Peptides against a protein of PDB entry 3S8F. Designs and how they scored, part 147

Target 1, 157 residues: chain A of PDB entry 3S8F
Amino acid sequence: VLTLFVAVPSLMTAFTVAASLEFAGRLRGGRGLFGWIRALPWDNPAFVAPVLGLLGFIPGGAGGIVNASFTLDYVVHNTAWVPGHFHLQVASLVTLTAMGSLYWLLPNLTGKPISDAQRRLGLAVVWLWFLGMMIMAVGLHWAGLLNVPRRAYIAQV
Target 2, 166 residues: chain B of PDB entry 3S8F
Amino acid sequence: DEHKAHKAILAYEKGWLAFSLAMLFVFIALIAYTLATHTAGVIPAGKLERVDPTTVRQEGPWADPAQAVVQTGPNQYTVYVLAFAFGYQPNPIEVPQGAEIVFKITSPDVIHGFHVEGTNINVEVLPGEVSTVRYTFKRPGEYRIICNQYCGLGHQNMFGTIVVKE

## One batch from the design tools (peptide; made by RFdiffusion4, then SolubleMPNN)

Design b2_p17_6_s4 (from b2_p17_6, 9 letters changed)
Fold by OpenDDE base, seed 4:
Structure b2_p17_6_s4 (fold): chain B 157 residues (1-157), chain C 166 residues (1-166), chain A 17 residues (1-17)
Amino acid sequence: as target 1 above (157 residues)
Amino acid sequence: as target 2 above (166 residues)
Amino acid sequence: LALEFILLPIQLLFERS
């Protein structure tokens, strides 16, 4: 149980980012408890990508707590659950953040703004990536709970 | 003004920080409550047991696969298993149905996995350490042992078998 | 969702132990 306190820095970091999003949304005219979310720039792939990464990080973070617990890790360790967790953390959050960074950085470095077509394509890419990652991650976690082993081509199921 | 913006963000951070801490304690409380009310699900921590991986094949209880299964009491057995590149010994492991089996697993070379299909037996095997797992097979038959920790080029083919006899 | 991720392993722990 005490191992769960390792999650404190991670939770603090995650929710400080959320605080920045709320601030941004309210600056953009968002009102109320949830109205600030809609006010965020969802038309910008440089924004959407890392936010989707954060959304994927929620179940990933929860899984991190599970994986860090000695008692709960007994159930999931070296099963497909673990790569499921990693794909949420690395292939979702980190990768989407990298994608978002590129959508902002490249136009600034080249001095050329992205076209509307490129913007729309970028949005499609990050949303499709997120969807695919969620499907795969859920599948891996589910398989892990069914005791499908990690790093093996064969399973009982 | 960056200072004003920073102060504004801090105001929101206080709320989210409180929320994060609350959620943390909720999760801890839920786990603690579940463990307290459902003690049957608690896996006790084992004592750390060490062994010399350089001599484990030559001397000691792991040295002879023919003597790996030791009866320690009525319906109680200890099985000394080696996980190595790339297999298990003894192979097959033969145990009686309904008996309490204590597996003592170690490795003479690198880290391996010991995952028994159809059971909750799933442990890493570290050279120099002894993994202890207790299990009772309720059904006779063959149970496959899978290495779920990468151990080299032959990792994917590293399997063993537990034969449970009536 | 986070709650489910925590509760499911706990449930399995009880069922498999």
Scores: peptide ipSAE 0.044, ipTM 0.803, DockQ to the pose 0.553
Fold by OpenDDE base, seed 1:
Structure b2_p17_6_s4 (fold): chain B 157 residues (1-157), chain C 166 residues (1-166), chain A 17 residues (1-17)
Amino acid sequence: as target 1 above (157 residues)
Amino acid sequence: as target 2 above (166 residues)
Amino acid sequence: LALEFILLPIQLLFERS
């Protein structure tokens, strides 16, 4: 139980970012409980990618708490659950943030804005990446709960 | 205006921080609930037992696979298992159905896994340490042991078998 | 092996869903 306090700084950071998103959305004209979400720049892959990464990081973070818990780790340790966890953390948050950063960085470094076609392609890429990541992550976590071992090509479930 | 904006940001931050704390309590509650209702069958960690990995093959209870299964009482056995690159010994491990089996597992070389399919037996095996797992097989048959910790080039082929006899 | 490992959970997901 005490290990859960390790999550406090991470949660504080995560929800501070969420607060920033809400503020930004409201500055863009969003109102109400959810209207600010719609007001965010979902047409920009440089924005969408890291946000999708953050969304994937939520269940990943929860999983981190589980993995760090002695009793619960007994259930999930060295099962497919663990790869599911770090794929959410690395393949979603880190990778999508990097992807989003490139969509911002390259135009700035080259001095050339991305074309509309490139923008649309970028949106497709990050959304498809996110979708695939979620499917894989859910599958891995599910398999892990069924006691499918990690680092093995065979399993009896 | 700038001050007002700053206060607004702080208000949002406070709200989300409150939500964060609430979620923390939810997680604690869920863990507590899980521990309270789903601890049946959980094998607690025992006392740390150490062994010299450099001599474990030459002397001691792991040295002879033929003597690995030791009856310690009525319907009680201790099985001394070595996980090594790349296999298990003894292999197969033969135990009676319905008997209480205490597995004492160690490694002479690198870290391995000991995952028994169809059971909740799943432990890492560290050189120099003895992993202890207690289990009773209710059904006869063959149970495959899988190494679920990377241990080298032959890791993917590292399997063992537990044969439970009626 | 990596591909098989990735596909297995997906198969299980659909079979168990």
Scores: peptide ipSAE 0.026, ipTM 0.794, DockQ to the pose 0.056
Fold by OpenDDE base, seed 2:
Structure b2_p17_6_s4 (fold): chain B 157 residues (1-157), chain C 166 residues (1-166), chain A 17 residues (1-17)
Amino acid sequence: as target 1 above (157 residues)
Amino acid sequence: as target 2 above (166 residues)
Amino acid sequence: LALEFILLPIQLLFERS
């Protein structure tokens, strides 16, 4: 009930964030329907990380609706599907946002900008994290649909 | 120029909100399609039933594992199962192939899971509440019961067996 | 870990088939 209650406002918020990104991209010289995306600062891990988190949050959010649906929950409840959802929501969105925040926070706290090497390393970290998270999430959701239980080391499908 | 910026932002917000609404309907449609074309998991049976977890081992239909399988009609059985730390009783549960089985599962201690491999039986078992699941085993053989709800130090080793006989 | 989780369903599918 709570999930469904906040679903619509959360979607509105998410798309408002997207609108802000579009505005930012267009201010940076992006044009056209999708050109603004390319204009965003993809060279900054402090930007890339939370954006990747948002991307992971999309399927995770959709899954949240599934998990909160009475009938559909019968299929996915206490299966590997649920951890898959968690990893998209927590380990993707929250964690990547935290990583991005760190890349912003540390330079401000120390008064020193991050080196180019650190920047590149940061980009590698967040992209690899996202990739691994997507692979794991897909696997967990797939396993869940195959009735692989959570909190169990064995499965028979 | 705040006015210009605000106007631009508003325009983008309107577009994205429209897209948001469209996506909302897409999600609803997908859920509806899934529900219409695919079967759900375990089928709940019966009404809400309560039991005293402190006495369930001592009296009532769960007290004697030897009497746990009750024939209620032609090709119909009720099986009274206890999920406890750390196992199931009776173990094994023996039922005929093709019979309609009503599992009535409860716990004397903590919350457990009752997940029968190879089936869509997957329910949580709460102390004081009876979980009722109806299922018909079409294939003979052994079906393992797995606890998929953390219940303590021995959770990972908590297994049972359903033996379906021809 | 990610590879393990992605391969598990595949393995299970092959085992089931």
Scores: peptide ipSAE 0.025, ipTM 0.777, DockQ to the pose 0.076
Fold by OpenDDE base, seed 5:
Structure b2_p17_6_s4 (fold): chain B 157 residues (1-157), chain C 166 residues (1-166), chain A 17 residues (1-17)
Amino acid sequence: as target 1 above (157 residues)
Amino acid sequence: as target 2 above (166 residues)
Amino acid sequence: LALEFILLPIQLLFERS
């Protein structure tokens, strides 16, 4: 009940951010239902990282609702599903947001702009991180649904 | 100019908020549906039952592993299981195929897990509390019990066995 | 993705015994 209550303001916040992104994309020349997405600054790791974090948070948030459900939690509780959820929330959203923040913060603190090479490297890092996290998370969730236990090295499947 | 921008922002916010609310209601509806239908996959927990973890090994139904399996009806059994560092008792747990088994599980020491492979039995076992799980084994054979809650240095080796007899 | 993560557990609730 409490988790579901918290889901309301969380979704409001998340979709408000999405609204801001749409507005920004349209200001940058994006048109149509999805054209604004392409218009966003995907060449900036400080932007890409937290956005990828948000994308990872979507299935994680859905998982949060599942975990909070009495009936659904019975299926997934103390299985590999739970670590999958954690990695989406912490290792994806929080970590990528932190990484993205550093790509903005460090240049401002040092007064030295990042080079083009550093920018490209940053993009590679955050995309590879996201990809790895998604693969692992999907695997963990899948394993959890197959009743692979949490905190155990053995499974029947 | 500023006013125009403000209106534009509000329009996008309204759209996304509407979508957000719609999705929220869908998710809540799905949860409500699962709760209302009492899905077959859910094993209901029994009433909250408490026990003294300091004496559970000395007296009571958990004290003697040889008497842990109690027939309560023609095709009904209660099994009093202890999860401890680091194992289960009785071990193996022997039960008949097709019988309704009520597991009464508690711990004398720390929190453990009781995860039976090949089944939907998966509960945490807390010292001082009795976990109650009902299950009917339809297939004979051996079912491994796995501890899925960290309980100490021997956690990874904490296993039990349920033997279902024909 | 949201549907997948929600519907699969629901399906398992009906199938798992």
Scores: peptide ipSAE 0.032, ipTM 0.775, DockQ to the pose 0.602

Design b2_p17_7_s1 (from b2_p17_7, 7 letters changed)
Fold by OpenDDE base, seed 4:
Parts: structure tokens; sequence; C-alpha cells
Structure b2_p17_7_s1 (fold): chain B 157 residues (1-157), chain C 166 residues (1-166), chain A 17 residues (1-17)
């Protein structure tokens, strides 16, 4: 029960980040309930990467609550479910945020802006990374629900 | 200026709070649904029991593999299992079909896993702690035990067998 | 809340088994 209370500040942080995105979108001219999303700078990999990371973090966070629950964790513990969770939390959010940070930091440190070709390549990289991670994560979670063990080279499914 | 921006951001938090809470419940519901449809369910765990890992091999119910299977009722058995580097004891574990089996699993050395293929039995085994799981094998045959917790160089080859007899 | 969800899942599993 106490462990699940950790979800509260995490959700609050997520709310704040989402609110910041909405504010930014509205400042950029977006209007309506969803129009602000389109107004966000989707042409900038430094923005897109961490946002995609956040999107992957949502189901990962939900899974984290499951993993932290004593009763529910009994079903998924040490199955492929757990690596699936980690790939959403670390390989998606953290990694994509790091990638996005580099797309901003390197041009700033060198004083040389990224070319249009580099920008397009960056967008392709982060979107493909996100897609691949989502496919892998779904597969791992699914395999985990089928009792595929973690840290084993064999499984009976 | 930053303060004004912060206040503006806070204005959206009420909506996002409601939305996020709704989404949280949606995801939990979806997970619950997938668990209900794709898993064999949850085995109830027993209360925490402690043992001395330094003496568990020499004395007590885990000491003799030949006496590891104990009949506790007409159709009830308790099986005392050791998970060690790198295997299980007893091996094989022989139990009758249709009987209620209580596995009491512990380790004399390091943390191991106890994952029984074809079942929902999947627990960690900690030295000094007894893991208790209850299961009834409905079908006779051999069930492989897999260690799913890294326990050393021989981890990948750490297997056991449960033989369910008619 | 999580416990309630667990109970629901458990009930569904009992129904399936």
Amino acid sequence: as target 1 above (157 residues)
Amino acid sequence: as target 2 above (166 residues)
Amino acid sequence: VIEEEFNLVYALLLERS
C-alpha cells in the first residue's frame, strides 16, 4: 500500500509536464481542446524525442504500478513483462530524452546549428526508435502474460 | 514573467488531473483485462516464514530429499524444495495428480527463481526465507522448473522437474 | 484501488477456470 503512494507524486509530475505542453502549444497559436497539440514544434527532434519518451512512459508508468503491487506483481514478476516495463521506462523515456537533449545541446555548445538534413535525420531516428520500442515493449509484455520467464533462454508457451 | 507563466501552466492542471486519473484507471482496467484473459491467475501466497540458510541442509524438513514430500491430509501434500546453485532438490519432485500441493521453497546459498512451466507457479527464493505456494496439478506429466532469477555462472542451466503421477 | 482491481481480475479468472 505504501509503495503505491509513490504513484501519486509521479502522476502529479506527469500532470505538470502535460500542462506545460498545453501551455506551450497555446502560446504557439493552438486553440481548442486539441489544437494546441498540432501547434507544438513537431519539426524539432529536440522536442519530439522527449515527448515520444513521455508517451511511452505513460503505459510504462501504469505497468510500474502493477509491478509495485504485491498481488499483481505475483503474476508478472520475473517474466518478460518486467523487461517490457524497463524498455518503456529506460530505453524509451530516458534514452529518447537523452537523444533530444543532444539535439539541443550539441548545436548550442558548438555554436553551429544543425542542418535541415540533420534535423530530418534526427526526426527519423527518434520516430523509428519510438516505433521499435513500442513494438518490442508490447511483445515483451504479451510474452510476460504468457508466462515467458525472464533471464531464461527457453520457454513453454 | 516566469511566475506568470507558471500560474498559467497551473490553470491547466485541473483538467489534466481529471484526464490523467481517468487514463490511469483505463490502463489499469486494460491490464486487468489482459491478465484475466491471458494468464492462469494468481496463486495465493502464505505468510512470511524464516529459516537459517546455514543449517537448512543439515537439519529440518529440507535436509532429506527422500522425505521432502509429506502428506498432510487425504489429498494434501507439502513439498519442501531447496533451490541451490545450480539445481533443485528433490529432483524430480513426485506428486499425485489432483492433490493440493503446498510448496515450501527456500535456498541455502543465493537468491533463485522457481518458475514451473505450464503453471502459474512463479516465485523468488531467498536465503533465510520460505516461499509458500499452493497448486493442484490437474494433468499428469512432467513439468519443468526454471530459475528466472540470476544466480551465477550456472544460472542458465539450472532446471528441475516435477513429475505428476496418475 | 489496486486491490479492487485485483479482486475483479480474480473473480474473472474464477469464472474462466
Scores: peptide ipSAE 0.000, ipTM 0.762, DockQ to the pose 0.159
Fold by OpenDDE base, seed 1:
Structure b2_p17_7_s1 (fold): chain B 157 residues (1-157), chain C 166 residues (1-166), chain A 17 residues (1-17)
Amino acid sequence: as target 1 above (157 residues)
Amino acid sequence: as target 2 above (166 residues)
Amino acid sequence: VIEEEFNLVYALLLERS
């Protein structure tokens, strides 16, 4: 149980970011429990990418708690569950954050704004990446729960 | 205005922190519930047993694969298994159906995995340490052992077999 | 510091969008 306290700083950070998003959404005119979400700049890939990464990080973080649990880790350790966790944490959050950062950084460094076509393409890339990542992650976690081993090309299931 | 904005941000942060703490308790509760209701299949960790990986092949209970299966009591066996690059010994491991089997698994070289398909047996095998797993095979047949820890160039081909006899 | 940086970046993103 004490190992679960390791999650506290991460949760604090995550929800602080969420608080900032809520504040920003409300500043943009969003109201109510969910109106602020709609008010966020979903037309900007520099924004959408890291936010999608954060969304993927939520189940990944929960998985981290599972993986850190002695008893639960016995079930999931060295199964496809673990790669599923990694893909949510690294290939989702880190990668999407990097993608988003590029969409913000490059225009600023070059002094040239992205075109509307580039913006739309960026949105498509980010959303497709997220979708693919979620499908893969769900599949890997599911397979892991079915005791499919990691680092093996064969499985009984 | 800046002070008001700052105060507002802090208020949101406090709210989300409260939510964070609530979620933490939810996770703890879920884990506790899972442990309370689903412990029947959990194999608890035993005492740490050490072995010298440099001599484990030459002396001791792992040295002779022909003597790897030891009857320790009525319908009770201990099986001394070596996981090595790249296979298992003995191979196959022959045990009777319905018997309580205690697997004592170690490695003479690098870290390996010991994943038995169709069972909940899944442990890492470290050189110098003995992994102990207790299991009773209810169904006869062949159970494949899979190495699920990368151990070198031949890792993907590292398999073993447990044959459960009627 | 992290919060301030985040807010700054976020503000810039909002202005750009």
Scores: peptide ipSAE 0.000, ipTM 0.768, DockQ to the pose 0.016
Fold by OpenDDE base, seed 2:
Structure b2_p17_7_s1 (fold): chain B 157 residues (1-157), chain C 166 residues (1-166), chain A 17 residues (1-17)
Amino acid sequence: as target 1 above (157 residues)
Amino acid sequence: as target 2 above (166 residues)
Amino acid sequence: VIEEEFNLVYALLLERS
C-alpha cells in the first residue's frame, strides 16, 4: 500500500515532463507516434543532457521502488545493486541535468554564445557520459543480483 | 492559449502514464524472472530480539567464542556470532554440512554487515539488536564472511570464515 | 498490483532457497 502510494504520484510527476516534451516536439512540427521526438533540438547539448538523464531515470525510478520494497530489499540491500541505482539517479539524471544547465547558463552569463566546436564537443561529452553510465549501471545491477556486496573490494562470484 | 495548451498536455499525460506503468511491470517481471532462475535473497528468521551491547562480550551466549556453536536439536545448531571492529567471532565458525544453522548475530560496537559469500546470507548487524538468519550449508568448504557496511578504518579488512565440515 | 508482484517474487525466493 505504501509503495503504491509513493510510486504512483512520483510517476505522475516524473512523466509529465515527458508529456511536455511530446507537446513541444509536436509544436516544432513533429507528427505521429514518434515523429515528435525527431523534432526536438537534439543538436543542443543543453537539451540532450537532461533528456538523457530522464531516460536513465526511468529504470532508476523503477529500481527505487525495488529498493524501498520490504520484500525485494532482502535481495538487493547492500549489494552492488544499490550503487547501480545511485548512478542512474544521481550520476545520470542529476549530473546530466547539471551539465545541460551549464550549457545554458554560461552563454547567458557571459553574453557569448558557444562556438560550433564547443557545441559538438558538448554533445559528444553528454552522449559518452550517458553511454558510460548505462554500461556501469547495468553491470552494477547485474552484479548486485548475483549478490556482489557493496563496500567490499572482493567478491566470490 | 493557456487553456488549450494545458488540455493538450493532459491528454499526453494519459498516454505517458500508461506507458510508464507498463514499463514498470516489465521491469518487475524481468527482475522476478532473474531472481527466480538465478538468484536468491536473504531468508529472515526469528523474532525481534534485543541485547545490551555494553555487556554482550562479558555475559550471555556471545561471551565465549568456544561456546558459540550450540546444538539445539538433531542436525540443528544455533551459532552466536559477534561482529565487531574489526572481525567476527568465533573465527572460524565450524558447522556440519547439511545441518540447519540459525545464526544469531549482534555487535558490541557499531553497525556491521554480515555477508556470507556463496550464500544468500546478507544482513546488517546493529548494536543492541540480534540479527537472526537461518541457513543450511549443502556444500562443505570454507565460506568467507564479509562486512558490507562501513564500520571504520579497518572495514575493508574485516573478514571471517565459516568452515562447513562433512 | 505492484505489491502482489513483490509478494510473488518473495514467495519464489522462499521456495528457492
Scores: peptide ipSAE 0.000, ipTM 0.732, DockQ to the pose 0.167
Fold by OpenDDE base, seed 3:
Structure b2_p17_7_s1 (fold): chain B 157 residues (1-157), chain C 166 residues (1-166), chain A 17 residues (1-17)
Amino acid sequence: as target 1 above (157 residues)
Amino acid sequence: as target 2 above (166 residues)
Amino acid sequence: VIEEEFNLVYALLLERS
């Protein structure tokens, strides 16, 4: 139990970000328990990408707690579960954040806004990336729970 | 104004922080529940046992694969296994069905994996350290040993076999 | 089945390298 207190700062940070999103959504006219979500700028890939990354990071973070737990880590260690965790943390959150940052950075560096076509393409890219990553991550975690080994091309299942 | 905005943000932060703390306890509870209901068959960590990887092939219980399987009791065996680049010895490992098997696994070279299909045996094998795993095979047949830790160019083909005799 | 598929893919990759 004491070892899990390491998660406290991380949770505090994560939910502070969530608080910021709620505040932003409400500033944009969102009302009610969930209306603020709809009010967020979902038409901007620079926003959508890191938010999708955050969504992927939630189950990844939960998995992090599992991986850090001595007894539970024994179950999942060196199984397909581990790469599933990594793909949520690195290939989803970090990568999507980088993508989102790029969609913001390039227009600012060039002084020219992205075209509508580029914006739509960007949205398609980040959503497809997220979808693919979630499918793969779910598959890897599921396989891991079925004791599929990591770093092996073969499994009993 | 700016002051009102800060106060509003603070209110949201307080709410979400409270939620975060609640979720922390939920996670702890879920872990506790999982451990209480699903820990049957989990192999506990053993005491640290060290060995010299530079001499393990020449002397000691791992030196002769023909003597790797040692009966320690009426229905108990100890099997001294070497994981090396790129294979296992002895290979095959022959053990009787229903016997309690204690695997003593080490490596003379680099880190390897020891993953036995159809079982919950899954450990990393470090040079200089002896991994101890206890297991009882209830079903006769062949069980494949898979290296799940990258160990070089031949890693993907590094397999062993445990033969459980009736 | 998985092993056979892997061997095929691996062989193809070796040809490209």
Scores: peptide ipSAE 0.000, ipTM 0.765, DockQ to the pose 0.020

